# Designs tried in a protein design run: peptides against a protein of PDB entry 7BDX. Part 40

Target 1, 212 residues: chain A of PDB entry 7BDX
Amino acid sequence: EMGAAACTLLWGVSSSEEVVKAILGGDKALKFFSITGQTMESFVKSLDGDVQELDSDESQFVFALAGIVTNVAAIACGREFLVNSSRVLLDTILQLLGDLKPGQCTKLKVLMLMSLYNVSINLKGLKYISESPGFIPLLWWLLSDPDAEVCLHVLRLVQSVVLEPEVFSKSASEFRSSLPLQRILAMSKSRNPRLQTAAQELLEDLRTLEHN

## One batch from the design tools (peptide; aimed at target 1 A74 L111 I121)

Design b2_p16_2_s4 (made by RFdiffusion4, then SolubleMPNN; from b2_p16_2, 11 letters changed)
Fold by OpenDDE base, seed 2:
Structure b2_p16_2_s4 (fold): chain B 212 residues (1-212), chain C 212 residues (1-212), chain A 16 residues (1-16)
Amino acid sequence: as target 1 above (212 residues)
Amino acid sequence: as target 1 above (212 residues)
Amino acid sequence: SSELEELEEKNDERLA
C-alpha cells in the first residue's frame, strides 16, 4: 500500500521536466531504473499463476513505475538517459510486451508502449528499439490485442518507424512481408476515432513509401 | 526495496517548493499522509520485537517518509496543510517520539523533530503541538537522549515555544517546575558547537523571561 | 509536431 502511494505521487510529480532532471541528476537514478525493470518483470511473471486483482496495490505500483518511465522518456534528457544508461530497462519493456497475452494487463501495455514511443522521438532511441531482436513480430503480436488503446499505441510506434527513412530502410523487407494489412484496414474503420485516424494516417504513409 | 527507492526519490524531489505544491494540489495528498502516519507507527511498533537492521529497506522507507513530512512542513502551504488537514500525522509523530527509547532510531527522531520544528514556524502549528497532551514531559524525555543531534533539535523546539509569549504563558508554570536545568547547563558545555550554542541561547532566553 | 506529441504523452491523466 504505502509503496504504491509513494510511487504514485512520484509518478504525478514526474510530469514536470524539472522533477525529471532532479531524479536523473541524483546518484540514485541508475539503481532506481535497474530495480524498476526487475520489479515490472517480477510482476508480469507472477500473473502466470495467481489472478492478481488488476486494481491491487502491486498493480498500481507497477503502473506508477511504468508511468515514471514514460514521463522520463517524454523529455530530451530523459530519453538520453534511458538510451545511454538504462538499456536493460528498455529491453525489459520490450520483453514484457512480448510475454503478455492479448487482453492481459492492458493499462500496463499502454504505458509501456507510450514509454517506447517517447524513446522513439530520439533517433538514437528509435534505432535502438527497432534493431531489438523480434521487434517487427512484436509489433504484430501487440496489434493482435483486442484493446483499441493498445492497438492505437502500436500504430503510433509503427508510424515512428515508417516516418524515419534511415530506420525503415533496414526493416523494409521484413515489414512489407509481414505487415498485417487487413488488420490495419479494419482499424481504419474503427468506431474509435483516434484509432481510425492513426490507422488511416499509417496507411497513407505506407502508400507514399510504396510509390517512392 | 523498490518502495524504499521510489520513496527516497520522492523525498529528494520534495525539497522543491513546486513539488510540494504539486503533492498537496493533488487529490491523493490526504490519503498519502494518513497512510504515512500508519506506516511510521507500524515500523516503530515492530522495533519492540525483531532487531531491524537500522539500514534496512524498511528503515530507509520510513526515513524517506519522515523526510517528505519535513520538506512539506518547510513551506507555508505545507504547514497550513499539515495543521489543517493532517493533524493525525502530527499526533502520530508526537506519539512515536514518546514511544522511542533514548538512543533508539536517532535518525528518525531527528527527522520527526525537524518536521515539528518546521510546523512550529506557524503560530497555529506551534499552538497545536504545544497544547498536545504531555508535550512538555515529551520534550524532557527527548532531551534525555544520548545523541547530540536529537538534543539539538529538542532545544530548537523548546526555543520556538519560549520565543512565543502567547504559547509560553500557557505552559510557563509546568515549564518552570519541570525544566531540566542541569541537563541544559551540561549541554551549554558540550564539545558539539551547535548544541553548545543552542543551549546557551535558550539559557539566555529563559533568563530574560524570568526578569520580566 | 514531435514537441506537441511529447506534451500529450505525459501520463498524469492515466492514474485517475
Scores: peptide ipSAE 0.041, ipTM 0.820, DockQ to the pose 0.055
OpenDDE base, seeds 1, 3, 4, 5: peptide ipSAE 0.032, 0.040, 0.029, 0.043; ipTM 0.811, 0.818, 0.806, 0.817; seeds 1, 3, 4, 5 fail the geometry check

Design b2_p16_3 (made by RFdiffusion4)
Pose (drawn by RFdiffusion4):
Structure b2_p16_3 (pose): chain A 212 residues (1-212), chain B 210 residues (1-210), chain P 16 residues (1-16)
Amino acid sequence: as target 1 above (212 residues)
Amino acid sequence: EMGAAACTLLWGVSSSEEVVKAILGGDKALKFFSITGQTMESFVKSLDGDVQELDSDESQFVFALAGIVTNVAAIACGREFLVNSSRVLLDTILQLLGDLKPGQCTKLKVLMLMSLYNVSINLKGLKYISESPGFIPLLWWLLSDPDAEVCLHVLRLVQSVVLEPEVFSKSASEFRSSLPLQRILAMSKSRNPRLQTAAQELLEDLRTLE
Amino acid sequence: PAGLLSSELEPAGLLS
């Protein structure tokens, strides 16, 4: 209970750039981010499906962990630190997104997809994520999630890699072969404006790159 | 005059999340949200045989109080703090909406309805408001108000209550059937565009979940 | 550029 309370407080204060710089400056953050991935992996493996039932100081603990990772990656030196020091944590995040079934731990998936988008803002972070093993199959599969907030953050991540045609050029062929053009087109007609324009903007960029 | 000027200044700066977080600790030593409800209750009681005066130092004081409550509830930890600590203030807001006759204190009713909408964004806040005494009769009473802005913010709150699970097993199925569907339909053909669209949106949501 | 914050996952309310 005490462990989760401290992680929740750290999640709250981690929204500040001054606090994020102080976390990376203290010679204990490397251990914190290594054991963070282990705790997130342990939490996901412990779930035999079901849902989560807002596990008392268990779910709040991993949500605080994913929340901190997201808030750290939101700061320039935070996403820089993560791609240099905590590449194993990025591997764990990409692995746990594929390991989590659609509709299972939706809040955890959004927090994780938000952190991958943030890390992709760093040039090396974009290279590391896009060059990870089943990255393209993972993207199209996360789009098969019924939750609209998960689909929105998948489209934002796809738009981020698509916005760097150099990195996008390495993952060619499968981007044209396997892309769920129909689902993205359906998302460009959603009554939710943020999801609708995200899919509309991604479709504009996808059609423009195939011709230009 | 001095009290209202300081409250208006606080209403201006309360649009910042950093300021809202700073306000939530101050409620301990000086019961800011406890005495806010008392001041709002005292103001409405003082309008015995009369309606609003406006441009007054007293009118802008309570507008600033309701504006501050709204701006606090607009921040996630603000609406979380209100539903945990300031449930009496939420009771006062819901009470004063019913106590205010139609056409009386229109600006105050809109600001109050905005704060309830914001608190309803929090899961416990939604339960607390929807389970409050006389809540459905209050929605009907507020929709009988001639002012379009008040009707708009009632429809926005009703839409917030209609969306999300609320157990869904006839707990929310009866809430939808008990609404003034005729008035909502009349407001869907309204000449005020903002009101017409809110009633239209609410009607779509009522039909979607039927 | 600034990144997304986890607090932004919670919906924002109306301002007075």

Design b2_p16_3_s1 (made by RFdiffusion4, then SolubleMPNN; from b2_p16_3, 8 letters changed)
Fold by OpenDDE base, seed 1:
Structure b2_p16_3_s1 (fold): chain B 212 residues (1-212), chain C 212 residues (1-212), chain A 16 residues (1-16)
Amino acid sequence: as target 1 above (212 residues)
Amino acid sequence: as target 1 above (212 residues)
Amino acid sequence: MKGLLAEDLLPKGLLA
């Protein structure tokens, strides 16, 4: 209980840039983010059995951790830190997103996808994640999720790739051959306005790339 | 491990007034401080058995909690919150200070005494703690500690009482009858300059009160 | 560019 409460407070205050800088300025930041990945992994591995109550202390704790990572990545110095010093955590997030089934742990997926999107704002971060093994298949796996928010954040991440020529060129062949176009088109007709807009924008970006 | 790491980071950032305000502005603050007291109590109760390694995750976690309480109490709004909404925590801190033996858990004692000192800056806080059952005996018990920093913070807390006539008058008889004058005089001759100064100042304050 | 904040997923307390 106490750990979850403390972590939740840390998540809340991590929305501040000054707090993120303070977190990173401490000598304990490296250790914290190292064990963060391990903790998240342990949680996801525990899901293969019983219906974990989404409201459990453990769930709240892991959500807070994912929230902290996201908020750290929202800041330029935080992105740099994660990409340079916490690559294992990024690898873990990618792994966990692959391990989860569609519709499973939706809230956690959203947070992890938000973190990856934030990392993708940094070119070095985008390169790192996009060059990860199975990245393109992972995107399509995640896009099969029935949750609109999950799909929204996947589309944002795909857009980050598409908008960066140096990154897109490396994966262009695989991307084009496996693109779930029908799924993206279906999303552009969604009743969810955010999802609809994101899908429409991505389709426009893709059309622009086909003509160039 | 992860809980201790998260709590340690929260402790570190709680040195900022803005962070304290953010902590208190959340709906989870009450719960956090409630379970803080319980966690600290459980830790101290666990000491009656084996030599708890001061370097354990549990120890670090409890130190961080005590540090957070101290830093919250360092700020005016934090003091008000603790005195108004977290009295049980203050009672717990007083209890735990009484339960610990001289020389036991020195670092934790220092942090808890710092928190009480900070609370004593608020007149309402000072009244609350000084009117707690066994407060005067507790001060003398703590002043018997062999650690100079513990004694320093006890003397500071005693000074807070002595400097407030409305508070001192309520305890003046008990205070005068039980005052460990020889111990305080010995501290005024300490090689520790901070302890020496604090003891000297308190002796001067006491002399001023005897002549009035 | 500032990234996305995970604010909406935080349990929001009542602001005093």
Scores: peptide ipSAE 0.134, ipTM 0.737, DockQ to the pose 0.213
OpenDDE base, seeds 2, 3, 4, 5: peptide ipSAE 0.122, 0.132, 0.133, 0.132; ipTM 0.734, 0.730, 0.731, 0.731; seeds 2, 3, 5 fail the geometry check

Design b2_p16_3_s2 (made by RFdiffusion4, then SolubleMPNN; from b2_p16_3, 5 letters changed)
Fold by OpenDDE base, seed 2:
Structure b2_p16_3_s2 (fold): chain B 212 residues (1-212), chain C 212 residues (1-212), chain A 16 residues (1-16)
Amino acid sequence: as target 1 above (212 residues)
Amino acid sequence: as target 1 above (212 residues)
Amino acid sequence: MKGLLASELEPKGLLA
């Protein structure tokens, strides 16, 4: 209970750039983000058994951790910190996204995807994530999720790759050969306007790349 | 581990006024401070048995909680929040200070005393604390602590009472009859300059009140 | 570009 409450407060205040800088300026940041990865991993591994109540203190704690990582990655210095000093956490997030089944832990997936998107704003972060083994297959697998918000954030992550020629060129062959075009086309017709827009933009970006 | 890490980060960032307001502006603040009191109480009650390693994750967590309360009370809106909405936490801190033996949990005592001092900056907070049953005896008992920092913060709390005529007048008879004058005089000769100064100032304040 | 954020602040006593 108390851990979840404290972490939830830390999540809430991590929306401030000053708070992110304060978190990172301390000697505890490395340890915190290391344990964060471990805690998130332990939680996801625990889901294979008992239906953890989505509203459990543990779930709320892990959501808050993912929220903190997202908010840290929202800031330039936070992205730099994660990419330079907490790569294991990024690796963990990528792994956990592979471990979570479609429709499983939607809120956590969204937060993790948001964190990866935020990291991808930095070219160094985008390179690091996109060079992760199985990254392209992971994107397509995640894009099979029934949840519109999950799919939205996957599309944003795909767009981050597509918009960076230096990154996209390295994976272009694999990307083109495995692209779930019909799925993206279906999303471009979604009743969810955010998902629809993201899918349309990505389709436009892809068309632009085929003509160049 | 993770709870202690999160709470330690929250403590670190709670030194910012912005962070304190952010903590208090959320719907989680009341619950957080309620559970904080319970957690601190549970920790102190657990000390009657096994020598909890002072460096335990639990100890660090409780220190961070006490630090957060202190930092919240350092801010005007934080003091107001504590006095208006978290009186049970203040009652708990007062009780815990009575439960902790001289020389026991010095760091925690200091943090709790600092929080009470910070609350005492507001007249409403000072009134609330000073009207607590057994408050004057508690101060004198705490002033018997062998630790100079504990004694320093007790003296500061006493000074807050002495400097408020509206508060002091209500307890003046009890205060004068039970004042450990010899102990305060001994502290005014301390080799610790902060303790020495605080004791000297309090003695001057007391002399001024006797002449008025 | 700022990433996706949440907010805000106020004043000081003894900081621990």
Scores: peptide ipSAE 0.197, ipTM 0.708, DockQ to the pose 0.296; fails the geometry check
OpenDDE base, seeds 1, 3, 4, 5: peptide ipSAE 0.191, 0.191, 0.197, 0.026; ipTM 0.706, 0.709, 0.710, 0.693; seeds 1, 3, 4, 5 fail the geometry check

Design b2_p16_3_s3 (made by RFdiffusion4, then SolubleMPNN; from b2_p16_3, 6 letters changed)
Fold by OpenDDE base, seed 4:
Structure b2_p16_3_s3 (fold): chain B 212 residues (1-212), chain C 212 residues (1-212), chain A 16 residues (1-16)
Amino acid sequence: as target 1 above (212 residues)
Amino acid sequence: as target 1 above (212 residues)
Amino acid sequence: MKGLLASETEPKGLLA
């Protein structure tokens, strides 16, 4: 309980750039993010296929951790820190996104995807995550999720890859051959306006790349 | 471990006024400070007279909690919140200061005393803590501590009482009759310059009150 | 670009 409360407050205040700088300026940042990855991994491994109570202290704790990572990655220095000094955490997030089944731990998936999207704003971060083994299959696995918010954040991450020629060129063949075009087309007709817009924009970006 | 890491980071960033406002502006502040008191109490009760490893994750967690309370109380709105909405936490801190033996948990005592001193900056806070049962005996109990930093923060709290006529008048008879004058005089000769100065200033304030 | 945020903030005494 107390850990979840403290972590939730830290999550809340980590939306401030100044707080992110303070988190990173201390000697404890490396340890914190190392343990964060381990804690998230332990949680996902403990799910044992059971519908964990989304309101459990353990779940709230892990959500707060993922939220902190997201908020840190929202800031330029936070992205640099994660990409330079906490790569194992990024690897863990990618692994956990693969381990979670469609419809499982939706809130955690959203937060992890938001963190990866934030990391992808940095070209070095985008390179790192996109060069991870199984990255393209992982995107398609996640795009199979029934949750619109999960799919939205996957589409944002896909768009980050598509918009960066240096990154896209390395995976373009695999990307094109495995692209779940029918799924993206279905999302472009979604009742969720955010998902609809993101899918439409991605389809436009893809069309632009096919003509160039 | 992870809870201690998160709480330690929250402690570090809580030195910012903006962070304290964020802590208090959320719907989770009341619960956090309620559980904080319980956690601190549980820790002190678990000490069982054993020299707890000062470096244990549990100890670090409790120190971070006490640090957060101190930093919250450092801010005017934080003092108002604690005095209005978290009185049980203040009562717990007073109780724990009484439960701890001289030389036991020095770092925790310092943090708790700093928090009470910060609360005492608010007249309402000073009234509340000074009207707590056994407050005057507690101050003298704490002044018997061999640690100079503990004694320094006790002297600061005593000074807060002495400098506020409305508060001092209610306890003046008990205060004067039980004042450990010889102990304070010994502190005025301390090699610790901060303790020496605080004891000298308090002795001057007391002399001024005797002549008025 | 600013990343996507999740957030909380108030004023001063002795900082620990």
Scores: peptide ipSAE 0.224, ipTM 0.716, DockQ to the pose 0.334; fails the geometry check
OpenDDE base, seeds 1, 2, 3, 5: peptide ipSAE 0.221, 0.223, 0.214, 0.220; ipTM 0.714, 0.713, 0.713, 0.711; seeds 1, 2, 3, 5 fail the geometry check

Design b2_p16_4 (made by RFdiffusion4)
Pose (drawn by RFdiffusion4):
Structure b2_p16_4 (pose): chain A 212 residues (1-212), chain B 210 residues (1-210), chain P 16 residues (1-16)
Amino acid sequence: as target 1 above (212 residues)
Amino acid sequence: EMGAAACTLLWGVSSSEEVVKAILGGDKALKFFSITGQTMESFVKSLDGDVQELDSDESQFVFALAGIVTNVAAIACGREFLVNSSRVLLDTILQLLGDLKPGQCTKLKVLMLMSLYNVSINLKGLKYISESPGFIPLLWWLLSDPDAEVCLHVLRLVQSVVLEPEVFSKSASEFRSSLPLQRILAMSKSRNPRLQTAAQELLEDLRTLE
Amino acid sequence: AIVEENIAKTQEIRFS
């Protein structure tokens, strides 16, 4: 209970750039981010499906962990630190997104997809994520999730890699072969404006790159 | 005059999340949200045989109080704090909406309805408002108001209550059937565009979940 | 802008 309370407080204060700089400056953050991935992996493996039932100081603990990782990656030196020091944590995040079934732990998936987008803002972070093993199959599969907030964060991450045609050119062929053009087109007609324009903007960029 | 000027200044700065977080600790020593409800209750009681005066120092004081409550509830930890600590203030807001006759204190009713919408974004806040005494009769009473801006904010609150699970097993199935569908339909053909669109949106949501 | 939204969203999820 005490461990989760401290992680929740740290999640709250981690929204500040001044606090994020202080976390990376203290010589204990490396250990914190290594054991964070182990705790997130342990939490996911412990779930035999079901849902989560807002596990008392268990789910709130991992949510605080993913929330901190997201708030750290939201700051320039935070996403710089993560791609240099905590590349194993990035591997764990990409692994746990594929390991989590559609509809299972939706809040954890959006916090994790938000952190991957933030890390992709860093040039090396974009290279590391896009060059990870089944990255493209993972993207199109996360789009098969019924939750609209998960689909929105997948489209935002896809738009981020698509916005760097140099990195996008390495993962060619499968981007044309396997892309769920029909699902992205359906998302460009959603009554939710943020999801609709995200898919509309991604479709504009996808069609423009195939011709230009 | 001085009290209202300081409250208006606080209403201006309360649009910042940093300021809202700073306000939530101050409620301990000086019961800011406890005495806010008393001041709002005292103001409506003082309008015995009369309606609003406006441009007054007392009118802008309560407007600033309701505006601050709204701006606090607009921040995630603000609406979380209100539903945990200031449930009496929420009771007062819901009570004063029913106590105010139609056409009386229109700007105050809109600001109050905006704060309830914001608190309803929080899961416990939604339960607390929808399970409050006389809540459905209050929605009907507020929709009988001639002012379009008040009707708009009632429909926005009703839409917030209609969306999300609320157990869904006839707990929300009866809430939808008990609404003034005729008045919502009349407001869907309204000459006020903002009101017409809110009633149209709400009607789509009522039909979608039927 | 999206970064700011992500930061805000994390707070929303916390208080959800």

Design b2_p16_4_s1 (made by RFdiffusion4, then SolubleMPNN; from b2_p16_4, 9 letters changed)
Fold by OpenDDE base, seed 3:
Structure b2_p16_4_s1 (fold): chain B 212 residues (1-212), chain C 212 residues (1-212), chain A 16 residues (1-16)
Amino acid sequence: as target 1 above (212 residues)
Amino acid sequence: as target 1 above (212 residues)
Amino acid sequence: SDIEENIRLTQELMYE
C-alpha cells in the first residue's frame, strides 16, 4: 500500500522537468533506476503463476515505476541519463516487452513503449534500442497486440526508426523482409483515429524510403 | 527496498514548493497522508518487539515519510492542507512522539518535531497541536531526551507556543506549574550552541511573560 | 510537442 502510494506520487510529480532534474541531481538516482528494472522484471516474472490482479498494489507500483521512467525520458537530461547511465534498465524494458503476451499488461506495455519512444528522441538512445538484439522481431511481436494503444505506440517507435536514416540503414534489409505490411494496412483502416493516422503516416514514410 | 528508494526520492524532491503543490494538487494527497500516519504508527508499534535495525529499509521508509511531512509543512499551502485535511496525521505524530522513549528513534523524533514546528507557523496549526490532549506533558517528556537535537526542536516548539499570546494564555497555568525550569537552565549552559541559544531565548521570553 | 503529449498521456494513465 504505502510504497505504491509514494511511488504514484513520485510518478505524478516527475511530470515536471525540475523534478526530473532533482531526481537525477541526487546520488540516489543510479540505485533507484537499477532497483526499478529489477522490480519490473520480478513483477512480470510473477505473472506466469498467479493471475496477479492487475489492480493490486504491486501492479500500481510497477505502473508508477514505468511512468517515472517515461517522465524522465521526456526530458533531455533524463534521456541523457538513461542512455548513458541506466542502459540495463532500457535492456530490461525491451526484454519485458518481449516476455509479455499480446493482450497481457496492456497499460504497462503502453508506458514502457512510451518510455522507449521518449528515449528514441535522443539519437544515442534511438541507436541503443534499435541495435538491441531482436529489436525488429520485438516490434512485430508487439504489433500483433489486439490493443490499439499498444499498436499506436509501437507504430510511433517504428516511425522513430524509419525517420532516422542512420538508424534505418543499419536494419533496412531485416525491416523490409519482416514488415507486417498487411497488419499496418489494417491499422490504417482502424476506427481509432490516432492509430489510423499513425499507420497512414508510417505507410507514407515507408513508400518514400522505397523510392529513394 | 524499492518502496524505501521511491519514498526517499519523493522526500528529496518535496523540498521544492512546486513539488509540494504538485503533491497536494492531485487527488491522491489525502490517501497518501492517511496511509503515512498508519505506516509510521505501525513502525513505532513494531519497535517494542524486535530491535528493528534503525538502518533497515523500513526505518529509511519511515524517515522519508516524516521528511515528506516536514517538507510539506514548510510550505504555506502544505501547512493549510495538513491542518485542514490531515489532522489525523498530526494526531498520529503527537501520539508517536509520546510513545517513543527518551533516546529512542532520535532521527524520527527530530523529523516529527520539525514537522510540528513547521505546522506551528500557521496559527490554526499551532492552536490545533497545542490544544491536543496531553500536549504540555508531551513537551516535557520530549525535553527529558538526552539528545540535543530532540531537545532543540522541543524548545523551538515551546517557543512557538510562548510567542503566541492567544495560545499561551489558554495553557499558561499548566505551563507555569509544570515547566522543567532546571532542565531548561541546564540546556542554557549546553556546549551545543544552538541548544544553548534556544534555551536562553526561551528563558528570556518566559521572564518577559512573567512581568506582563 | 510529442513530448508534452507523452507526459500528458502518462499522467492520464495514472488515473485509469
Scores: peptide ipSAE 0.035, ipTM 0.840, DockQ to the pose 0.286
OpenDDE base, seeds 1, 2, 4, 5: peptide ipSAE 0.033, 0.033, 0.033, 0.033; ipTM 0.839, 0.839, 0.840, 0.839

Design b2_p16_4_s2 (made by RFdiffusion4, then SolubleMPNN; from b2_p16_4, 9 letters changed)
Fold by OpenDDE base, seed 3:
Structure b2_p16_4_s2 (fold): chain B 212 residues (1-212), chain C 212 residues (1-212), chain A 16 residues (1-16)
Amino acid sequence: as target 1 above (212 residues)
Amino acid sequence: as target 1 above (212 residues)
Amino acid sequence: SSIEENIRLVQELMYS
């Protein structure tokens, strides 16, 4: 209970750039993010079958942790820290996104995907995550999720890859051969306007790459 | 482990007024401080005999909690919040200071005393703590501690009472009759310059009150 | 800014 409350407060205040700098300026940041990955992993491993996110202190704690990572990754110095000093955490987030079933832990998936997207703003971060083993299959696995918010954040991450020529060129063959085009086309017709727009923009970006 | 790390980070950033405002502006502050008192109480109750503060995650967690309370109490809106909405926490701190033996949990005592001193900056806070049952005996119990930092912070709190005529007048008889004058006189000769100064100033303040 | 938008999105997830 207390840990969840403290993490939730830390999550809320970590939306400030100055707070992120203060977090990272201390000697305890490395330890914090190391344990963060382990805690998230332990939580996901403890989920039996298709257990939905419980409204529990444990679930809230893990949400707060994922939220902190997302907020840190939203800031340039935070991205640099994560990519340089907390790669194990990024590996853990990628792994957990793969381990979770479609429809399982929807809010956690969204937070983790948002963190990866924020990391992808840094070219070094984008390279790191895109060169992760099984990254492209993972994107398609996540895009099979029935949840519109999960799919939206996957599409945003896919767009980050597509918009970076150096990254896209390395995986272009695998990307094109495995692209769930029918799924993305279906999303471009979604009633969710954010999902619809993201799918349309991605389809336009992909068409542009085929003509170049 | 994770909770301790999160609390420690929150402690570090809570030194900022803007962070304190952000903590208190959320709907979770009340719950956080409620659980804080319970957590501190549980820790102290778990201490067997003269157990010194362990260099454990649990000890560090409780230190961080006490540090957060101290930092919140350092700011006007934080004091107002504690005195208006978290009186149970103040009662818990007073209780724990009484339950701890001389020489036990020295650093925790210092943090708790600092928090009470910060609360005492608010007249409403000073009234609240000074009207607590057994407050004067508690001050003398704490002043019997062999630790110079504990004694320093006790003397500062005593000074806060003495310097507020409305508060001092209510307890003046009990205060004068139970004052450990010989102990304070001994502290005025301490090799610790901060303790020496605080004891001298308090003796001067007390002399001034006898001449008025 | 993209940062402000990301911050807002995370906050929306907290209160949701």
Scores: peptide ipSAE 0.028, ipTM 0.769, DockQ to the pose 0.214
OpenDDE base, seeds 1, 2, 4, 5: peptide ipSAE 0.023, 0.023, 0.024, 0.025; ipTM 0.764, 0.759, 0.770, 0.760

